# Peptides against a protein of PDB entry 3KDP, part 162

Target 1, 230 residues: chain A of PDB entry 3KDP
Amino acid sequence: PFLIFIIANIPLPLGTVTILCIDLGTDMVPAISLAYEQAESDIMKRQPRNPKTDKLVNEQLISMAYGQIGMIQALGGFFTYFVILAENGFLPIHLLGLRVNWDDRWINDVEDSYGQQWTYEQRKIVEFTCHTPFFVTIVVVQWADLVICKTRRNSVFQQGMKNKILIFGLFEETALAAFLSYCPGMGVALRMYPLKPTWWFCAFPYSLLIFVYDEVRKLIIRRRPGGWVE

## One batch from the design tools (peptide; made by RFdiffusion4, then SolubleMPNN)

Design b2_p23_4_s3 (from b2_p23_4, 16 letters changed)
Fold by OpenDDE base, seed 4:
Structure b2_p23_4_s3 (fold): chain B 230 residues (1-230), chain A 23 residues (1-23)
Amino acid sequence: as target 1 above (230 residues)
Amino acid sequence: VEKVLEEAKKLLEEGKKILEEAL
């Protein structure tokens, strides 16, 4: 998210506080929970791997898969960001390069895609209105990430939801998202304005996409052992 | 995996366009 903010020079889609909440709040418990995840049911049944070749290849493929999932997650957040700004008159194309004028408090006539002029205060309200939905979108996408990370090869349907700590992590990050979204004063304290409940659903297609992507990936791995997708 | 990701990105972009048109 931050890299795209710099490269595209768009208004800030995600505040520093929300980034910290993701990194420290939403990722810590899940990461711990994954450490306690039960081994894949097939691990003990797998043939011995070549420890020299298969380890390096597997580490590279795991890193690539997590990188790809992270990219889908970022796309989900940006989707929500662009939707909210579009609803407020700022089309995605118009946001490119707009940051300089957007962040200038002395410019009170920044035009939207329809020629409506926005004051600095109005622009910042819209920007901060994007922070909470972006955060919530990341949390909802992380639900899928956590669920798929239980196994490398086995389907979620095969492995099941046995890790109670993982389930707790899902509730914790959701509760944090709800707290930051709806607790009075969060708009002032954290620049996270209240979220309409409808925005929680905006991320669901992306969570589903990640889930389907990973299940397809795992299916390919099961059908073609030793393939480039493994 | 890369092909699936590219297809997924394409679908997301199409979804964005549809949503933008609906808004």
Scores: peptide ipSAE 0.000, ipTM 0.202, DockQ to the pose 0.018
Fold by OpenDDE base, seed 3:
Structure b2_p23_4_s3 (fold): chain B 230 residues (1-230), chain A 23 residues (1-23)
Amino acid sequence: as target 1 above (230 residues)
Amino acid sequence: VEKVLEEAKKLLEEGKKILEEAL
């Protein structure tokens, strides 16, 4: 999110504090849960025939899979961001290069896509209104990510939800998302304005997409063991 | 696993306390 903010010169879609909350709060417990589950399930069953080559290939494929999932998560957050800004009169094309004028406190007549002038304060309210839904979108997408990462080859429906640490991670990230979204003072402290409950559902299509993508991936791995998808 | 869960719960409780003190 922050890289796209710099490259595209768009208004900041997610605050630095919220990024830190994701990286340290929502991702850490899930990552630990996955490390423990991977140790218990598939990694322990077969000693790699060649520890050096097979480990490197597996690490690259895991890294690529996590990279792809991370890209889908970012796309989900940006979709929510663009929807909110479009509802407030800023079409995605108009946001390109707008950051310089958007962040300038002395410019109080920034025009939207419809020619409406926005004061600095009004622009910042809209920006901060985007932060909370973006964060919540990432959390909801992470539900699917955590569930899919539980298994390397088997469907989630075959293994079930046995990892208590993973379940705890899902509750923790959801509780953190609810706290940051609805606790009084978060708008001032974290630049996260309160979220309408309806915005929680905006992420569900992306969570479903990730889930379907991974189930299809796992199905391909099961049908073609040793293919390029492993 | 139970020890890790207990440590995770402790970290969460400490994090909540820090947040409560900050707020």
Scores: peptide ipSAE 0.000, ipTM 0.234, DockQ to the pose 0.039
Fold by OpenDDE base, seed 2:
Structure b2_p23_4_s3 (fold): chain B 230 residues (1-230), chain A 23 residues (1-23)
Amino acid sequence: as target 1 above (230 residues)
Amino acid sequence: VEKVLEEAKKLLEEGKKILEEAL
């Protein structure tokens, strides 16, 4: 998120403290919980052929899984960010290069995509309004990502939800998201304004899409072992 | 994996402290 902010010169989609909450508070507990997930039944049945190559493959698979989770989370967050800004009159294309004028407190006539002028205070309210939904979207997407990352090949319906630590992690991150969204003072301390309950559902179609996509992918892998989708 | 878990736990504890200080 921060790299895209710098490269695209868009308004800040997520505050620095909120990024730290994601990296240290939201991502770590679920990641630890995944390490305690039961091994896939198909992996346990495989005899290791070459311990050196199999270790390298496993390290690559783990790195890809974590990298994909972070990328999907970022995409989900940016989706919500662009939706909120578009609803407030700022289309995605118009946001490119806008940061300089957006962050200038002396410019009180920044135009949106429809020619509406925005004061500095109004712009900052909209910016900080994006932070909480962005964070919540990451959490909601992470529900799906964590569930689908339990297995590389097996369906979640086959593997089941046997890891109580994972279930606890999902509850903990949801509770943290609710706390950060609704606790008094978060708007000042974390630049996270209170979230309307309806925004929790904004990410659900995206999470469902990722879930369905992964289940279809896993189905293809089961039907076509050694395919390019693996 | 155990080393990564230990590092992750340390980062989590540091993150919680930062969060508590920020709140």
Scores: peptide ipSAE 0.000, ipTM 0.249, DockQ to the pose 0.028
Fold by OpenDDE base, seed 5:
Structure b2_p23_4_s3 (fold): chain B 230 residues (1-230), chain A 23 residues (1-23)
Amino acid sequence: as target 1 above (230 residues)
Amino acid sequence: VEKVLEEAKKLLEEGKKILEEAL
């Protein structure tokens, strides 16, 4: 998100507070939950033929797959960001290069895509209105990510949802997202303005996409053991 | 796990406070 913010010179899609909440709030419990996840029955049977080469290749392929999932997650966040700004009159093309004028406190007549002028305060309200939905989008996508991370090869339907710590992690992330989105004063204190409940659903297509992507990946791995998709 | 969760929550709260003070 931050790299795209710099390169495209768009208004800030994700605040520092939201980043902190992701790193410290949403990622820790999931990571712990995965540490207590039962090893796949196939992992114990699948000793690498060559421990040096096969392990390194497998670790690289796994990291690449999770990198792809992270990219889909980021796309979901940006989609939500662009939809919100478009609803407020700023089309995606108009946002390119706009940051310089957007962040200038002395410019109170920044025009949207329809010629409406926006004050600095109005622009910042819209910007901060994007932070909360972006965060919530990340949380909703992380639901799918957590579920798919339980297994490397087996479908979630085969492994099941027996890890109580994972379930707790999902509730914790959701509770944190709800707290930051709806608690009075969060707009002033954390620059996270209230979220319309409908925005929670904007992430669902991307969550489903991640789930389908991983299930297809796992299916390919099961059908073609030793493929590059592992 | 509960201890780690409590520590994580504490760190999050402290981080938020620091950020609020820095902004």
Scores: peptide ipSAE 0.000, ipTM 0.254, DockQ to the pose 0.030

Design b2_p23_4_s4 (from b2_p23_4, 16 letters changed)
Fold by OpenDDE base, seed 5:
Structure b2_p23_4_s4 (fold): chain B 230 residues (1-230), chain A 23 residues (1-23)
Amino acid sequence: as target 1 above (230 residues)
Amino acid sequence: TEEVLKLAKELLEKGKKILEEAL
């Protein structure tokens, strides 16, 4: 998000506080929950890997897969961001290069895509209105990430959802997201304005995409052991 | 806080249902 913000010179899609809430609030309990996940049923059937060759290659491939998932997460967040700004009159093309004027307190006549003028205060309200949905989008996508991380090779349907701590983690991150989105004063304290409940569903296609992507990946791994997709 | 938690649970349940239906 931050890199695209700099390169495209668009209004800030995600605040620093929201990033901190993701990293420390929503990711910690889920990450701990994975430590309590049951070993994959096939772990004892795996051939001993050559520790010099196979370990390094596998770590790189796993890193690339998670990198791709992270890109899908970011894409989901940006989709939500662009939809919100478009609903407020700012089309994606118009946002390119707009940040300089957007962040200038002395410019109170920034025009949207339809010629409507926006004051600095109005612009900041819509910007901060984007922060909460972006955050929530990440949380919803993280549900899929957490579920797919339960296994490296087996389908989630084969492994099941028996880890109660993981389920607790999903509830905790969702509860935190709801708290930050709807608690009175969060708009002033964290610059996270209240979210319309409908925005929670904007991330669902991306969560599904991540899930399908990972299940297909795992299916390929099961069918072609030793492939580059591991 | 209780209302927020209730809403969060409802959203989570709806999300699970959508995921289950989509899968």
Scores: peptide ipSAE 0.000, ipTM 0.270, DockQ to the pose 0.088
Fold by OpenDDE base, seed 4:
Structure b2_p23_4_s4 (fold): chain B 230 residues (1-230), chain A 23 residues (1-23)
Amino acid sequence: as target 1 above (230 residues)
Amino acid sequence: TEEVLKLAKELLEKGKKILEEAL
């Protein structure tokens, strides 16, 4: 999100404090939980791969898969951001290059896509209204990430949800998201304004997309052992 | 938001179906 903020020169979609909450709050427990994930039922049954050829290919594929998942996560967050701003009169195209004027407190007549003028205070309210939904979107997308990361080849349905720590991680990040979204004072303390419950559902298409993507990838791996997607 | 979400879900489900049929 920060890279796109710089490149596209759009209003800040996610605050630094919120990023820290993601990195330290929502990612740590899940990451620890994955360390305790049960091995795939087929891992110990697999014949040893050729360490010289298969290791490099596997590392590239893992890197590619995580990179692709990360891009889908970012797209999910930005989708939520653009939807909220569009509902407030700022179409995505209009946001390009708007940051300079948006962040200038002396400009109180920034026009939206419909010619409505916005004061600095009004703009900041809208910006901070985006932070919480963006954060929640990332959390909801991370649900899918955690679920898919437990296996490399087996589907979620084949491996099952055996790691209680992973399940705890999912509840922890959700509880943190709820706390940051609804606890009084978070708007002042963290610039995370209260979230309408409907915004929790905005991320679901992207979570499903990640899930489908990974299941399709794993299905291809199962059908074509040693393929380029393994 | 609800309309956009609905559209996104529909597109995703269509995409899923296409992928499942293609595989």
Scores: peptide ipSAE 0.000, ipTM 0.202, DockQ to the pose 0.029; fails the geometry check
Fold by OpenDDE base, seed 3:
Structure b2_p23_4_s4 (fold): chain B 230 residues (1-230), chain A 23 residues (1-23)
Amino acid sequence: as target 1 above (230 residues)
Amino acid sequence: TEEVLKLAKELLEKGKKILEEAL
């Protein structure tokens, strides 16, 4: 998010404090919970791997898969961001290069895509209105990400949800997201304005996409052992 | 927003169906 803010010169889609809340608050407990995940039911059926060849391939594939998931997460957040700005009159194409004028407090006549002039205060309200939905979108996508990370080969339904710490992590990140979204003063303290409950559902397609993608990936691995997907 | 939510629900239902078929 921050890199795209700099490169594309768009209004800030996600505040730095909100990023820290994701990295330290919503990601840490789930990540720790994965350390307590039970071994896959098929671990005893795996042949000994060649540590010189098979390790490097698997590390690259895992890195690529997590990179792809991370890109889908970012796309989900940006989708929510662009939807909110479009609803307020700023089409995605109009946001390109707009940051300089957007962040200038002395320019009070920034035009939207429809020729409406926006004051600095009005622009900052809509920017901060984007931060909370972006954050919540990431959290909702992280539900799927955390669940799919439980296993490398088995379906989540085959492995089950036996890790109570992982379940706790899902509730913790959701509770934190709700707190940051609805607690009074978060708009001033964190530049996160209150979220309409309907925006929680905006991320669901992306969570589902990640979940389906990973289940299909795992299905391919199960059907074609030793394929390029492992 | 309502259209996006509708689309989101449709995608969720499709995804659930795909998951059910994969299982």
Scores: peptide ipSAE 0.000, ipTM 0.229, DockQ to the pose 0.042
Fold by OpenDDE base, seed 2:
Structure b2_p23_4_s4 (fold): chain B 230 residues (1-230), chain A 23 residues (1-23)
Amino acid sequence: as target 1 above (230 residues)
Amino acid sequence: TEEVLKLAKELLEKGKKILEEAL
């Protein structure tokens, strides 16, 4: 998000404080819960033929899979960001190069895609309105990510939801997202303005996409053991 | 959950302060 902000010179899609909320609040506790997941039934049965080579290949494939999931997460966040800005009159193409004027407090006549002028205060309200939905989008996508990360090969339907700590982690993450989205003062303290409940559903297609992607990936691994998809 | 939320809020406020000092 921050790299795209610099390269494209768009309004800030995700604030620094919201990044900290992801790193410290929504990533850490659920990630710890995964340490208590039950071992996969297939991993315990499969001895590595070449421990050195198989480890290196597996680490590379895991890194690629996490990189792809992270890319889908970022795309989900940006989708929500662009939808909110478009609903407020700023089409995606108009946002390119707009940052300089957007962040200038002395310019109070920044035009949207329809020629409406926006004051600095109005622009900052819209910007901070984007921060909360972007954050919530990441949380909703992380639901699917955490669930699918339980196993490398087995389907979620095969492994099941036996880890109560993981279930608690998902609940805690959701409760934290709700707290940061709706608690009074978060707009001032964290630059996270209140979120309309309907925006929680904006991330669901991307959460579903990650889920389907991983289930298909795991299905391919089960059908073609030792393939490049592991 | 309430304790976690309280801790999270405290961590976020501390993190914000650190960032504001570093920037």
Scores: peptide ipSAE 0.000, ipTM 0.238, DockQ to the pose 0.080

Design b2_p23_5_s1 (from b2_p23_5, 18 letters changed)
Fold by OpenDDE base, seed 2:
Structure b2_p23_5_s1 (fold): chain B 230 residues (1-230), chain A 23 residues (1-23)
Amino acid sequence: as target 1 above (230 residues)
Amino acid sequence: DELVKKLEEEFKRLLEELRKLLS
């Protein structure tokens, strides 16, 4: 998100405090949940091949897979961000290079894509309105990520949902998202304004996309052992 | 609220510096 912010010079889609909430709040419990996941049956049965080369290749491939999932998560967040800004009159193309004027307190006549002028305060309200749904989008996408990351090669349907800690992580993450989204004072404390319940559904296509992506990936791995997709 | 604003401003300044370095 920050790289896109810097490169595209768009208004900041996610506040610093919200980022910290993602990194420290939403990521920790899921990560712990994954640590307690049972080892995949195929991982335990595989005899070690060449421990130096195969580990390195496998680590690289895993890192690439996580990188791809992270990109899909970011795309989901940015999609929600752009939808909200578009609903408020700022089309994505118009946001390019707008940050400098957007963040300037002395400019109170920033025009949207339709020629409507926005004061600094109005712009900040819209910016902060994006923080909560961006965060919620990340959480909803993380539901799929958490479910898929528990296995390397087996389908979620094959491995099942037996880890109670994983289930707890899903509920905790959802509860945290609800708390941050609807608790009074979060707009002032965290720059997270209350979110309409309908915005939770904006993330679902991306959650589904990650799920489908991972199932396809795992299917390819099962059919073509030793491929680049591992 | 003031603390949050200050943190955001500092963060934005940092990002602007990074932008300058990457330009």
Scores: peptide ipSAE 0.000, ipTM 0.213, DockQ to the pose 0.020
Fold by OpenDDE base, seed 3:
Formats: structure tokens, C-alpha cells, sequence
Structure b2_p23_5_s1 (fold): chain B 230 residues (1-230), chain A 23 residues (1-23)
């Protein structure tokens, strides 16, 4: 999210502290849990890892957790961000390059896509209104992403939810999302305003979509072992 | 802003400790 903020020069969609909360509280614990997941039947033929040379989390697991999962989550978060800003009069195309004027407290006549002028305070309110839904969207998408990443080939229904650390991670990230969304003072401390409960459900269709997509992908892999779809 | 900086520093420390445990 912060990288897109810099590259696209758009208003900040998610605060740096909130990003750290995602990295530590949402991504790290679940990512570690994948290292303790029960091996698939085809992986059981591999030799045990060498504790002197092999890390607990290998490069593939890191790439999956911080690269692939993070990218999918960011897409969901940015969708929510653009929807909220559009509902407040700022269309996505209008946000490109707007950051400089947006963050200038001395400019109080920034126009939206419809010619309405916004003060600095009003702009910051709408910006901070995006932070919490963005974060919650990531958490909701994370539920599906973590579950689908447990296995490379087996269906979730075949592998099951046996990893207690993963279950704990899902609980922890959800509790963190609830804390940041509803704890008094978070609007001032973390620039995250309280979230309407309805926004928890906005990411569910997206989570369902990626879940269905991955199950179909895995089904294809099972039917055609050694294919390029792996 | 000071609170944000303190939180960032603490989180960075925690990340480093976790990275050490994962190495």
C-alpha cells in the first residue's frame, strides 16, 4: 500500500503503523504457521530438512507470504479504498498526482471530481475513513489466502484445518482488526476511524472468488500432475 | 507523531526478533 502511495502519488491509503500491524500481526504468525503445516502425501517422500542449512521459513514461503499473498490482499484493499473515495466525490483518475495538494494543510480548496472544494481537515477525515476498511479488507481476504496457501495440491477439504498455529493466527489477526477498528483513541493514535460493521462483509465476495479459483486450480493440478499450473 | 514513532520502533524490534527465531 505504501509503495503504491509513492508510485501513483495518491492520498495515503494505509498508515505506516497499520502496515506494521499487518506485517507482524496479520502476515507473520500465519506465515510461520505454514512451516508447521502437515506435509502433503507427495511431500512425505522428501528427506527431512537440514537444520544447519535450511531456515524455518524458506525463500518460497517468504515469497508466498510477502509477495503473492500481499499482492492479492493489496488489490482487495485498494478496491475498498477507491470505492470509499469515489463515494465521497473523488474518482480514481482524479486521485492520480493529487497527493501533494492533498497533504498541504495550507490548501483548503482542493476540488473533487465534481468541483466541490475540500478543506484540509475534510480531506484528512475521508483519508482516515479509508484506513480502517482497507485494513479490515486485508484481514478478511487473508482468511481465504492463508487457507488456500496451506496446500499446493490438496483441497482444503482433503487436508483439513489441523494446524493449531494457523487457527491461532486467524484468530489473532481478526482480534487485531476488531481492536484497531473499535478501540477508542485509534482515530487519533493510528489515524484509523471506527468502521461500520457492514464493511466487514464487503470483502467476502472477493475472498470467496479467490477460494473458488484456487480450488479449481488445485483440482486441475490433481487431474494433470506435473502441469504448468503448479 | 511521537506515539507513532515509538510504536514503529517497537514493531521493528519485534520483527527483528522474529526473524532471528526464523533463521
Amino acid sequence: as target 1 above (230 residues)
Amino acid sequence: DELVKKLEEEFKRLLEELRKLLS
Scores: peptide ipSAE 0.005, ipTM 0.252, DockQ to the pose 0.031
Fold by OpenDDE base, seed 4:
Structure b2_p23_5_s1 (fold): chain B 230 residues (1-230), chain A 23 residues (1-23)
Amino acid sequence: as target 1 above (230 residues)
Amino acid sequence: DELVKKLEEEFKRLLEELRKLLS
């Protein structure tokens, strides 16, 4: 998210505090939960034929898969960001290069895509309105990511949801997201304004996309064992 | 709603392109 902010020179879609909340609050417990996930049935059966090459290949393949999922997560957040800004009169194309004027407190006549002028305070309200939905979108997409990451080859339907710690992690992420979204004072403390319940659903298509992507990937792996898709 | 759908379609296209680049 921050790289796109710099490259596209758009208003900040996700605040530093929200990033820290993701890294420390939402990712830590789920990561621990994955450490306690039961071994995939196929992992235990496969002895490494060549531990040096197989380990390196597996690390590369895992990193690629997680990289792809991470990109889908980021796109989900940006989707929500662009939707909110578009609803407030700022079309995505108009946001390109707007950051400098957007962040300047002395410019109070920044125009939206329709010629409406926005004061600095009004712009910051809109910006901070984006932070919470972006964060929540990431959390909702992480639900799918966390569920699919428990297996490498097997379908989620084959492995099942047996890890109680995983379920707890999902609950904790959701509770944290709800707390940050609706607790009074978060707008001042964290620059996270209250979230309309409808914005929670903006992430669902991306969660579904991740599930479909992972199931297709795993299906390919099952049909072509030892392929580069692993 | 139409704008949201259009944006969703564009993002889906971008995701597919990224998938192709990473494959």
Scores: peptide ipSAE 0.000, ipTM 0.216, DockQ to the pose 0.016
Fold by OpenDDE base, seed 5:
Structure b2_p23_5_s1 (fold): chain B 230 residues (1-230), chain A 23 residues (1-23)
Amino acid sequence: as target 1 above (230 residues)
Amino acid sequence: DELVKKLEEEFKRLLEELRKLLS
């Protein structure tokens, strides 16, 4: 998010508080849950592997898969960001290079894509309005991410939802997202303004996309064992 | 709503391109 913010010179899409909440609130419990996940049914049935070569290859493949999922998550967040700004009159093309004027408190006549002028205060409200939906989008997309990460090769339908810690993690991150989004005072304290309930559903297509992507990937792995897609 | 649909299509295309690059 920060790299795109700098390169494209767009208004800040994700605040530091939301980043912290993702790192500490939404990622930790899932990571712990994965550590306690029951072994995949096929792992214990596999023949002995060469511990030197196969470990390194497997780590690289896992890293690649997580990288791909992370990119889909980021795209989901940015989609939400651009939709919110577009609904407020700022089309994506107009946001390019706007950061300098956007962040200048002395400029109170920044024009949107339709010629409407925005004061500094109004712009900051819109900016902060993006933070919460971006965060919520990440949480919703993480639902699919957490589910798919339970297995390496097997379908989610084969492995099932047996990890109680993972289920707890899903509820915890959702509860945290709801708290940060709707608790009074969060707009002032954390610059996370309340969002419309409809924004929870905005991320669902991306969550589904991750799920489908992983199922297809795993299907390919099952059909072509030892491939680099593993 | 129409704008959202257009953006969704654009992001879907971008995701597909990204998948191709990462595959």
Scores: peptide ipSAE 0.000, ipTM 0.226, DockQ to the pose 0.016; fails the geometry check

